Peptides against a protein of PDB entry 3WG5. Designs and how they scored, part 197

Target 1, 218 residues: chain A of PDB entry 3WG5
Amino acid sequence: LAKNIVYVAQIKGQITSYTYDQFDRYITIAEQDNAEAIIIELDTPGGRADAMMNIVQRIQQSKIPVIIYVYPPGASAASAGTYIALGSHLIAMAPGTSIGACRPILGYSQNGSIIEAPPKITNYFIAYIKSLAQESGRNATIAEEFITKDLSLTPEEALKYGVIEVVARDINELLKKSNGMKTKIPVNGRYVTLNFTNVEVRYLAPSFKDKLISYITD
Target 2, 218 residues: chain A of PDB entry 3WG5 as posed
Amino acid sequence: LAKNIVYVAQIKGQITSYTYDQFDRYITIAEQDNAEAIIIELDTPGGRADAMMNIVQRIQQSKIPVIIYVYPPGASAASAGTYIALGSHLIAMAPGTSIGACRPILGYSQNGSIIEAPPAITNYFIAYIKSLAQESGRNATIAEEFITKDLSLTPEEALKYGVIEVVARDINELLKKSNGMKTKIPVNGRYVTLNFTNVEVRYLAPSFKDKLISYITD

## One batch from the design tools (peptide; made by RFdiffusion4, then SolubleMPNN)

Design b2_p21_5_s4 (from b2_p21_5, 11 letters changed)
Fold by OpenDDE base, seed 4:
Structure b2_p21_5_s4 (fold): chain B 218 residues (1-218), chain C 218 residues (1-218), chain A 21 residues (1-21)
Amino acid sequence: as target 1 above (218 residues)
Amino acid sequence: as target 1 above (218 residues)
Amino acid sequence: AKPEGVEIDFGTSPATLERQK
């Protein structure tokens, strides 16, 4: 049987518009090859809300399932990363990772203190993150609390509370566990049942540009 | 004679991935209507380099001419804004505006001091900005100096040095002065001669999302 | 439209092409 292709790409560091470009490039490659899915190994402390929202939109517009995999151990889908995850077709986390801490800020003051976002902004993102959770059939209450309480969860907690779908130690375990799962959001207007029984895993390397930007943001 | 449509949209504030979304939305609307051009009234202190690069790419992929208009008086196409301008089909500036100051930084320290980008990053953007200038037939030496000297120019200086194409006080003057000009970069693989003799100006309003994001960045 | 200038971030400020105001 011809092997279905599953792409794996890594996105690490701050969520920026460059991160959008990375997502776009990676997803586009996987779309062009009619991959069964793309797995994005995500490790982010967060970043720009606007970039995040574009990434979410790009994921939602994907022609193939986009799996966000918080990986490796020690990685986070923090802040913007959580939104991205919640906007994806499937969320997986490796043991020893985290998700949450989504309170928007306007930045850091000169003394390193957080500049709080005005209520209008915070409320917008509350509505936004809740919408992502609701649309994906995930825990919207916890999603809200990612903001209101700056809550962070372990993979086990996130799974327990219905924030994520899979806890997996590696790509192979992820493929195994997610095989036969339906996407939490539509792909091309339908919920897709993942088929990872006979897949070839292809890793996408960062472009030179990706490497440079990652280096700039690290 | 059926009036050609010229769209005008405003992009203000930091260049972020949201700014990309604004550009994308505005350009898409104008593309869908087969507009003669879209004028982006730009006022930015700069922002994220990655977002900037995506915006440039989106402009370069536009099906219609994208005119960057640094407006109103007091506005800037600073830093990332300069790159965007240099990546556009035509650059205009209002009197009392500025362009330049393009040195990439890694951010601000806790004391508010600039964290300098490593030479590798700076050199990358030097090459990038020079490429934009060269591709658009603009002054690549000055473009480089926007980085190396953190140079900022007035509209008159920018025009004089061949960085921009038009100085105009308002949209009407811009349309008048740019009528019959060729785009500095291709549109759909060709240089387009602008026809603003019989145009209807349509202003695009920011989406609710755009307003919110602008409010967040202001 | 996605909120600009909002950082949903823990850590160092990303590279910016920005003038301090």
Scores: peptide ipSAE 0.049, ipTM 0.262, DockQ to the pose 0.099; fails the geometry check
Fold by OpenDDE base, seed 3:
Structure b2_p21_5_s4 (fold): chain B 218 residues (1-218), chain C 218 residues (1-218), chain A 21 residues (1-21)
Amino acid sequence: as target 1 above (218 residues)
Amino acid sequence: as target 1 above (218 residues)
Amino acid sequence: AKPEGVEIDFGTSPATLERQK
């Protein structure tokens, strides 16, 4: 019996236009092969709002479920990464990871001080992040607090508060725990029940361009 | 008689955190050698607001005059590039270049449509760009229109309207025309009269990292 | 590393289209 395929790919570093290209490439490959899902191992300190919004849109347009997995231990889905996660079909976190700290900023000054975003920008992203949470059936109050309190959560807290769906140590545990879960947002207009029974895990390697970008952004 | 040094460096592509690093490196080299000025040959379609604001701050903190030169013909100081120019000690443009189109956006959707910035963000950058123009004694009304009308200007128009100071075909013409001009903003708290009499032009090459970034961003 | 904020972009449409090719 042809084993259902689950793709796993890693996205690490700042969220940029190049990160969008990575998401697009990985999801496209998984769509072409009619994979049961793609798991994106995400480790990001944040990045650009434009790239973030484009990535969210790309995930929401996916023909297959996209699972954001904050991995490995020590990783974060910080700032822009939280928005991406909240826009996805399922969120998982490994122990020792974090999510949150979503307050928008204009940047960092030369002295390393934060250039504060005007309240108007903050309010825009409050509305945006709440929308992502509501559409995915996740905790919109905590989503707002990711901005207003610059809140960061552990995996256990995030699960407890209904921000994420799974705490898992590795891909095998993630597949086991998420098997039979419904996607938190629709796939092609329908909520999908994940079927990870008798699946083959395939890892997607970064392209040469992806490797080079990672090398420069590190 | 020890010839005064004028450095020339090229910055091309999107305005990012890496672009900030380039500006910082180039200006630092010129400061260390007590150059009369540094000319940055700028060709950019725009980029990140955070990087732009950091670059403006770095220019304003420079110990030497920073001249933004929109070059070569066909180049632009578009969007973020306009802000950088307006924050500098002197702006020059080559014939066949453009400046303006400063309307902030949140990004591009997957379909290539612009994601509009909320009016509140637009208003923030209207205030910011007007401040840059006013502080540099440049046309604040046109600076506002770079946003509200998404206006783009030719070099001749920009000169006519008091947005820029010099139209020049090449570095030699730029040096000739800008010789004896006062900087539009202070250097170390004082307006400096540019002295390009008997100067040596030194070109700064991109670092290996800069070359690699350029290769990836092309 | 401090989480980076959500950053605003400035850009012209032509520049975004050239990179997608």
Scores: peptide ipSAE 0.021, ipTM 0.234, DockQ to the pose 0.464; fails the geometry check
Fold by OpenDDE base, seed 1:
Structure b2_p21_5_s4 (fold): chain B 218 residues (1-218), chain C 218 residues (1-218), chain A 21 residues (1-21)
Amino acid sequence: as target 1 above (218 residues)
Amino acid sequence: as target 1 above (218 residues)
Amino acid sequence: AKPEGVEIDFGTSPATLERQK
């Protein structure tokens, strides 16, 4: 029986245009192979808003379910990572991870202080993050507070408040727990029931370019 | 009967990228030899948050139990050291040591005053430290207070409040007291019962590079 | 228009987790 394939790929570090390329490449590979889903192991402190928005779009345009898995323990879907997660078909978190802290900034001053975003930009992202939450049937109030209060949550809190769908220690537990769940957003206009029965897990390695850029940005 | 090996290594000083390399090297050696555990004698005033988070990840990815031992007397697992400890499989402290004081800062001004971290960063680390505590079944309230109140604890207090697992005067007492304890976080997805019956203690020395960098950073 | 130049990041200024001397 042709095993359903689940791809697993890692995306780590700051969200940049290069991170978009990683998402695009990984999702494309999984699409081409008609995978049941792709799991993106995400660990990010955040990054550029433009890149983030492009990534969200790419996820939402995916022909297959994209699961964001905040992994491994100690990882975060911080700031831009939260938006990405909220834009995905399913969010999982490993124990010891975090999500939130989504307030936009313009950057850092020479003294290391935050350059605050003007209210216009802040309000834009409030609306944006709320829309992602609402579209995915996730907690829009908490999503707003990720900005307005710089709220960060544990996996248990995030699950409790309906921000995420799964807490899982590893890929196997994730597959087990998410099996039979419906995607929180549509795939090609349809909510898909995840079928992780008898799946083959296939890991995607970063390209040579991916490794190099990861090295430079670390 | 092939003696179970317990490795002991020392990590002292500021937490930096180099400290990560030390952790990685030491844990790797112990993994390769299928050690029962590695004990890291830790004495740190803190350091870089990024390095700390990487270290926590490396510990949590270990194929063997990693025991953080705040040692010798007079040592501290201050700031970043507390996070590292909370991310480990078991925490021990020697009498006369301390743990806590975890509030993030952006650095020091020219006049030596602290540049405060913005609420976004502080809240991030609150969530992060709480997640580490919760995952390890340790006191998350106290973990938060390590930040919000700059709380520091003695070994006795830390044990009393469920922050740490063992108070021990030396390696032998540590091994004796921790024998039969379960790891506070999983090893390869499983909580491991420590077996320190008939163990050989093997000390790892710092590399030449380790010694040199330790010398430069002191 | 996508807000350009907006960072949703924890500041590149590595937070220092050091004991206050």
Scores: peptide ipSAE 0.056, ipTM 0.328, DockQ to the pose 0.099; fails the geometry check
Fold by OpenDDE base, seed 2:
Structure b2_p21_5_s4 (fold): chain B 218 residues (1-218), chain C 218 residues (1-218), chain A 21 residues (1-21)
Amino acid sequence: as target 1 above (218 residues)
Amino acid sequence: as target 1 above (218 residues)
Amino acid sequence: AKPEGVEIDFGTSPATLERQK
């Protein structure tokens, strides 16, 4: 019996236009192979709001379920990462990870102080993050507090409050626990029940560009 | 009876050479006035290792107790901030703050990926953070894991594991709870018992330079 | 020698939702 394929890819670092290209590439590969899902192992401190919104849109337009997995232990779906997670079909977290701290900033001053976003920007992102939470059937009150209180949650708290769907130590446990779950947002207009009973896990490697950039920076 | 003075100042944003200047200025003012202590309300995502080490040295050379207070709720003593806290005379955290995530990095690649520090640098900071923990009588095992596992702790966890000394909601509760505590590192070669029974709280405002930079960035 | 150029930073603040101008 042809094993359903689940792709696993890693996205680490700042959310930028390049991160969008990574999401797009990974999801496209999985779409082309008619994968059951793609798991994105996410570890990000945050990043650019424009790139984040583009990534959310790309996830929402995916032909297959996109699972955001905050992994490994010590990783975060921080700031922009939280938005991306809330825009995805399923959120999982590893023990020892975090999610939240979503208050928008304009950047840093010369003295290293945070330049606060004006109320107009803050309110925009409050509305946006609440929409992501509501559309995905996740806790919109907590989503708001990710901004207004710069709240961060543990995996256990995030699960308890209905921000995420799974706590899992590794890919195998994630597949086991998420098997039979419905996607929190539609895939091509329909909520999909995940089927991970007989899956082949395929890992997507970083692109040549990713390797080259890493090589140049080493 | 002349009220013992406690100074309160805020340090927010990235740890840079300018942050060092802020610490130095604030502590110097409090030293000149023979304050009982200075409380630094710290909210930082981290910053430069050189600046951090200079700040730690400045704290350790202080003529008065320097209390790092991770504040307000939503704030972090993240990365460099954890080192600074561990180098201080007392650590307090507000509910909803975090401490940890101390793995050194060299920066970010063009693609926004983290450029990992070489093992030599990582090992250097493991030794350094463990020394800070040991010298302050704090949990050196957890201090190491702040790097090796990029561990982050809640205030309750940090208190439980002996990383910090106080959880407090505000300055008044901090003063109340820390009253009678001994500094975790020496002040001028002696461990000081804090006396906050009849204190006047004095807030230090940002410098003209801080205001100017904020004004230019707005 | 103090390791120069080392950032002990989360990188972009988790709060960096920068709107590109």
Scores: peptide ipSAE 0.026, ipTM 0.231, DockQ to the pose 0.095; fails the geometry check

Design b2_p21_6_s1 (from b2_p21_6, 8 letters changed)
Fold by OpenDDE base, seed 3:
Structure b2_p21_6_s1 (fold): chain B 218 residues (1-218), chain C 218 residues (1-218), chain A 21 residues (1-21)
Amino acid sequence: as target 1 above (218 residues)
Amino acid sequence: as target 1 above (218 residues)
Amino acid sequence: PVIKNRTFEVLSFETYDSITP
């Protein structure tokens, strides 16, 4: 029986146009192989709002389930990463990770202080993050509070409050726990039941370009 | 029986004179083929007021129904996009999208702060957006609040408050739900009942020029 | 998220076309 493939790829660092390209590439590869799912090991402090929104769109347009896995321990889905997660088919977190802190900012001043976004922008992102949560059947109140209170949660809190679906120590535990779960948003208009029985895990390596860009941006 | 045609085209990005040209081109093609309607998949953060007003006029002068569909999930009809939507024959939104944040601004300062529009300009756009809402039988109070409170809404909220007509996950659901609805404004002086029974969906690709401009502006 | 792009470039009148972000 041909083993179903689950792809695993890492996305680490700031959310930029380059991270969009990585998401697009990884998802495209997994789509081409008709993978059962792709798991994105996400570790991000945040990044650009535009890139984030494009990534969310790309995930939601995926022909296969995209699982955001905040991994490894010590990783975060901070700011933009939270939006990406909330826009995805399933969210998992490793113990010792965090999610939240979603308040939009215009940037940093010369002295490193935050330049606040005006209420217009803040309210836009409140509506946006709430819509992502509502569509995915996740806690929209907490999603809003990620902005309004700059809330950050542990995996256990996020699970408890209905922000995420799985807490898992590794890919194997993630596959085991998520097996039989329905995607929190549709894939090609249908809520898919994940089937991780007798799967082959394939890791996608960063491209040379991905490595180079990561090296330059680090 | 000759299938009625429904055109679908995407307009993404800032509202500019180039986006006006796209609207004009797409609507013209659909008019020439006597399409039952054109659906514009809109994803915009906003843009120029002049271009927006011209787009609204072009939509309202259309010989066929123009449906604004805030799509895909994660898209927005922000700022100028809200006006465009309110000026159109029918508004639909995908889950996970947003509408609103309509307060006019003069631009951004060197430090990224908003340069506020004077009260005269703000009041002009309050009157303008209210007129669009009133003419379309949509919630004029909320339309005003898109400016005065910088309000942004989810699809479900927008539907509930009578800002939009349809929440739909995809084009097929949109066609199904909007079938038999009357246009919210006239087409050639008549309120048209949409007939999406036995229709052929045709996608309009961006022109080479559209692609080039998008590429340069990205 | 950092809002870099004119994602919320709202409504400039033609008179302010010169304000290229």
Scores: peptide ipSAE 0.041, ipTM 0.344, DockQ to the pose 0.080; fails the geometry check
Fold by OpenDDE base, seed 1:
Order: C-alpha cells, then sequence, then structure tokens
Structure b2_p21_6_s1 (fold): chain B 218 residues (1-218), chain C 218 residues (1-218), chain A 21 residues (1-21)
C-alpha cells in the first residue's frame, strides 16, 4: 500500500522575503506530492512583518496541513515566528524551545536600542495576533500578552495555556502524538484529521539558494 | 435558467491611484454583465487618502452591490481599507483578519517615525468616517475610535459591534450567509436584497498591469 | 516583528493641501 508521505523541512534564521520563498517552495512540493502533511522545523528570532504576514497567508492557503515544529531544543519561534505558528494547522515544540515576544517595533536605532512602534501599529498587531489565535482555537489572551507583556513561554507553558498542541522531543514523537488530531485551522475549508499511520518521512533539504541567503541574512 | 453572476476580484497592497483603477475596472466589468454583485477580496495595510476617497465614491456610484470581503485569513482592511469597507454595500471578514487603525498621518519621517496629522485633518477624517458608518447603519462610535484610539478589531468583534455584517471562511459561506441580506447602502437609490440562489461565481484575474503595480508598491 | 513598510499611510502632503483650505 502506498505510504502516506510526510515532508519535513527546516526554516532557520530571520523572517524575510526569502523565508517566504522557502515556505512557498516547501509547501508547493508537499502539495504536488499530495503529502499527508508538511512539518516545518522552525527556529527564528523574528524578522519582517510583511514577510511574516505573507507566510501566514501562504500557510493558510496550503492544500495540505502545515505543522510548525519549534525544533531543535534551543530553538525559538520568537516574534514573527509566533505569528507564523499561530497561523498554522498545528503547533509543536520540542523541550528547551520558546515561543512569544511578539511586540512590533519600527527597528533598531544606531545604538541597537529598539525604536518603539506607535500605538496604531501595536493595536493593529494585537488584533491580528488575536484573530490568528481565535481562528485556530488557541489562547487569544496569551496571544495578546505576547505583545502587551512581551511574554515568552516554554513548551510546557504554551501547551498548558492552549497556545500549542504538542510537545515532542523528535519527529517520531511528534507524528505519534499528532496522529488523529484535527487541524486547528481548515485545509481547503475543511478541518483535516491527521493520519500518520504507515507514513514515510521525507526530508526536504534547503536549496543552495536558501543556504546562501540564510548565510547572508544571519 | 440563466444563473445570476457574482464576480470575485482581489485587491491587495497599498491603496493608490492604481488601486482606484482596479476597483473601477472590476466594478465596470460586473456592471456591464449585470452581475448580482461583485465581491472584492481586500487585503491592504492602507494607503493614500485621495485614492481612498475616490474608491469610496466609485463604490457608491456602482450600479451593482459591492461586497468588501477581508480575505484571505491573515489579511487586513487597515486604515484606508476600513474607509473603503465602510463605504461598501456589505462587509465580510474571514476568520484571522483585522479591520481598523484609521488615524490619518502625514507620512513617515526619515527615521521611520509617524508624522502626525494636525487636529484639523484628524477631525475631518473623524467626520468622514462617522458619516460613512452612519450612512451604512454601522457603528459610528467604533468608526470614530478607529481614529481616536487607533482601534483595530477581529472579525468577531467587528460583527459584534455592528461594524461588519458577515464573518465567513470562504466565498461559498459568504454567499450563503449574505443571501437575502439587504445592502447597507443604496444601489442607484434603492436598498437591494442580495440573491445568491443559483449563482455562477466568476473570478476576475488581476491584469498584468495590476500585478506589476502591486509588485512595485509592495 | 519589524515594521519596515509604509503601512497605515493615509495622507501625503499633496493630500493635505487638497483637504486644507
Amino acid sequence: as target 1 above (218 residues)
Amino acid sequence: as target 1 above (218 residues)
Amino acid sequence: PVIKNRTFEVLSFETYDSITP
């Protein structure tokens, strides 16, 4: 019997327009092969809001479930990474990872200090992050606090508060724990029950271009 | 029996004079074909006030109902987008979208900080946005607060407060929910009851020019 | 997230001149 395929791809570093291209490429490959899901191993300190919003849209337009997995231990889904996760079909975190710190900023001054966003922008992103949480049935109060309190959570806290769905040490544990779960957002208008029985895991390597760009942006 | 036609078109990016041309083109096509309505899938962070006001006028001069649909999930009708929505015959939002943040600004300084509009301009836009809300029977107090408090809302909040009429996940749900609704503003001096029974949905693709301009303005 | 794009720009100076008497 043809095994269900699950793709695994890594996205690391700052969220940029190039990160969008990575998401688009990875999801497109998995869509073309009618994969059961794609797992994105995410490790990001954050990045650009425009790129982040485009990535969220691309995930939500996916023909297959997109699982954001904050991995490996020591990784983070910080800032823009949290929005991306909240926009996904399922969130998992490895032990020793973090999520949150979502306050928008205008940038950094010459001395490296944060230039604060005006209330207009902050309130926009509060509404935006709350809407992502509400749509996915995740904790919208905590999502707001990722901005208003600069909150960051451990995997255990995030699970406890209903921000994420799975804590898993590796891909095998993730597949086991998420098997039979419904997606937190629809796939093509329908909530999908994940079927990770008899799966083949396929790793997507970063392209040479992806490697080069990550090297330049890091 | 000839199916009622509903057009769907996408408008994404900054509100500019080119965005006016898109609205005009899309509405004109739908008018020429005597469509039951046109749905504009809107995703905008805002833009120019002059273009926005022209778009509002063009919508209000439409021979057919214009439905603004904040779509897809992750989209926004921010700033100018809110005015456009409030000027339309029906507002819908997808889950995971936002509306609001309507405070006028003069622009951005070299350091990326907002240049505030003088009270005269702010008060003008307060009156303008309130008039749009009042004309459409929508919450004028919240419309004012989109400016005075830099307020942004989720779809659920916007629906609850009477800013919008529909929360819908997709075009099919939108058509189902809006079927039999009256337009919030007149079409050629008459409030129209939307008839989405036995409809054909026709998608209008962005022109090559529209694509190029969006690419330059993003 | 870093906001680099001109989001929420409503009034250009040209628009101000058209609205101000």
Scores: peptide ipSAE 0.049, ipTM 0.336, DockQ to the pose 0.071
Fold by OpenDDE base, seed 5:
Structure b2_p21_6_s1 (fold): chain B 218 residues (1-218), chain C 218 residues (1-218), chain A 21 residues (1-21)
Amino acid sequence: as target 1 above (218 residues)
Amino acid sequence: as target 1 above (218 residues)
Amino acid sequence: PVIKNRTFEVLSFETYDSITP
C-alpha cells in the first residue's frame, strides 16, 4: 500500500552525470518508502545530453510517480530540463518560470559562441523529444518547435498548448491541483491516479556530495 | 525441439568490437540451449562500421531468431544500431525510443565538427542499408533516407512506414504481440513462426568484462 | 543540451577505406 507520503527534492544547475546520481538517489529513497510520489523542484539552464537521456530513463523506470516541478519563480526547465520534464509522469510550473529552448549544440567556442550541432544530431533529438511528448500524451508539435524554433514558453502558454499539466505557486497548490490526475506515462506498467489527500510532505536535502558537486560545477 | 525458453539480454553504448563479443556470447548461449528466440534490448548512439557489419553477420548466421528491441523508453537504435536492427529477424521498439540517423562519418574533428565521409563511402552504406531492408522485407526507401536525409523516426512512425514490426512497452507485451509472427529473414534457411505461448523468460546478465568495457567506453 | 562528441559517434569508416577496391 502506498504510504500517504510525498517526497520533495530540489535539483538545480547544469545537467551532468552528477545530476543523474541526484535523480537516482532521490527516486530510490521515495521508492523504498513506497511514497505516493516524488516532486522534483527543477531549475536548470540545461546540460549534457547523455546525462539527460539517462535521467529520463531513470524517471521512466521509477516504481512511483515522478513529478517535475519547475520552481521557484524565476527558474527554468531549459534545454535538457525540458526533455527531463517531458519524460516525467507529470509536469508542473510555478508562475514566472520558463520551459523550452531545446536545440542541441556541440558546445561553446572560446568566445562563448554556440558550436552548432550537425543536422544528424538535431534530427535525432527532434525524433527523441517528439517521442517523449507522444508517449506522455503531450504536444509533440510544440516539442519539435522547442528545437526547430528554439521556442520557450511561459507556464500559461505551456499549459494552454498541452505541454504541461499544472501551474502552481507552491507545493500545496501543486498537490491540490494534481490530486486525482492520472500520470501521463505508466508507473510499473499502469497509469496511476495521484492521491494527495491527507499526505505528509517530506523534504529531501541534498547530500554533502550533491552540495559539493553543485558548488564546483556552477 | 525448441525449448519454451526466450532469452533476454541488454546491449548498451557504442558499437565496438567488444559489442560484437557481447552479441556473439549472448546468441551462442541461446543457440546452445535451443531457445525459441533471443531478445536483445538495444540502446546505442551508434559506433564503428566494421563492428556493426560483423554483428549483422553474426545475427544472420544465428541458429535461432534474434529480436532487436529498442528499450527502455528513451533508448535509441541510432546509426549503427539501425543497421543492426535491420539485419535482425524482428525489430521492436518501446514507446519513447528512436531509430535512424545513419549517415556515415569519418569521425569528429578537434572542435567537435563532423568529418564527412566521402561520397564513395556514403554510397556504399546506402547500398548496404537498402540491402538489409530489402532482404528483411522492410522499407528500403526509408532505410536510404536514414542516410540521405539523416532521418530519425519514432516507434509509431517506424511501424507505420514498415521499418519495424512491433511497438511494445515491455517484454511481456513484446512476446504477446510478436507471438505467431514470422521472422523477417530466414533462420537456418527457413522463415520461422515465433511461438511465445507459455515461454520461460531467462535474463542474461552482462559479464564482468562487458560491464568493465561499458564503463570505460562511456 | 550539449552533445559530447563521443555520444553520437556514428559509423567511423576509417576501417573501410582499406576494403573498397
Scores: peptide ipSAE 0.056, ipTM 0.306, DockQ to the pose 0.075; fails the geometry check
Fold by OpenDDE base, seed 4:
Structure b2_p21_6_s1 (fold): chain B 218 residues (1-218), chain C 218 residues (1-218), chain A 21 residues (1-21)
Amino acid sequence: as target 1 above (218 residues)
Amino acid sequence: as target 1 above (218 residues)
Amino acid sequence: PVIKNRTFEVLSFETYDSITP
C-alpha cells in the first residue's frame, strides 16, 4: 500500500546526464518508501537532449507518480525541461514561471551563435515531443509549436491550452489542487488517482555528488 | 527463475546521457525477460562524468548481472568506460583492447588544450574510482593510477593486476570462461554465480533513437 | 561535450557538442 507520503526534491540548472542521476536517485528513494508521489521542483534553462530523453524514460518507468512542478516563481521548464514535463505524470507551474522554447540545436559556435540542427533532427524532436503530448493527453499542437515557433507559455496559457494540469503557488496548493486527479500517463500500466489526503511531505536534499556537480556547472 | 538467456548489446562512442538511455533500455529488456545476464560490448573513448555515474548506478540497480565486455579488438573502455566497467558485475576484454586513462578534465579550450579539473574534482573521482574498485573486489591501487598516472592497461595487464575478470576473443569464449564465476558486485543484494550452461544468446539492436544519437555524435 | 581524448569531461557548460532542445 502507498504510504501517505509525498516526496519533494529540487532539480535546478542545465539538464545534463547528472540531472538524470538526480531524477533517478530521487525517484528511487520515493519508490523504495512507496510514496504516493514525488514532486520535482524544476527550474531549468534546458540542456542536453540525450539527458532529457533519459530523464523522460526514467520518469515513465517510475513505480510512483512523478509530478513536475515548475517552481519557484521566476523558474522555467525551458527546452529540455518542457520535454521532461510532458513526459511526466503531472505538470504543475507556479505563477511567474514559463514552459517551452524546445527547438533542438547542435550547440553554440565559438562566436556564441547557435548551430542549427539539420531538418532530420528537428523533425525527430517534433515527432518526439508530439508523441509525449499525445501519450499524456496534452496539447500536441502546442507541443509542436514549442519547436517550430520556439513558443514559450505562461502557466495560465499552458493550463488554458491543455499543456499542464495545475497552476499552484506552493506545495500545499499543488497538493490540494492535484488531489483526486488522474496521472496523465500510467504508473506500472495504470492511471493513478492521486491521493493527497493527510500526507506527510518529505523533502529530499541534494547528495554530495549533486552539490558538487551543481557547483561545477554553476 | 532466470531463463537460460543471455542478452548481448553494443554501446559504442562517447559516454553521454544518451548512453545511459541505451544502458537503461538494454538492461530493462534483459530484466523483463529474466535473463541470466546481459553482456554489453563496450567501445568508448570516454565521455561525460555525469552520464558515467548514472550508468554505474543503473548497472548497480540491475536485477540481473551486467557484464561489460570491451569489444571488438581495437575497442577501448577509456576514461568513463573504465568507471562503468569497474561499476559492473563482471569485466571482460578482448585481446587488442584497452582500459584506463581516467583523469577528469573540465573540457577543451578553444585552442584544443585540456582544461584541467581542480584538485577538488580530481580527488573526488579518485575516491569514487577507488570505491568502485573496492566494492567490486578489484585493484583499487591501479584504479587510482588510472587517474593519477592516466594509466592505460592491456587486457593481459588488467587481468594480471586484478582489474578485470576475463580475457575473451568472442562471446562464446566469454560465456565459457565466465560460467560459474561469481559477480563482482551483488545483484539484488546477493552475489550471483553466473550460469551459462546451454544459454540462448539474444542480440539487442540499437533503437531508432540510439542510431540517431550515434549518428549525431559520430 | 564530445570527449575527443581518453579523458572524460566532468561538466559541459554553455557549449554542447550534442543536441540540445
Scores: peptide ipSAE 0.020, ipTM 0.213, DockQ to the pose 0.142; fails the geometry check

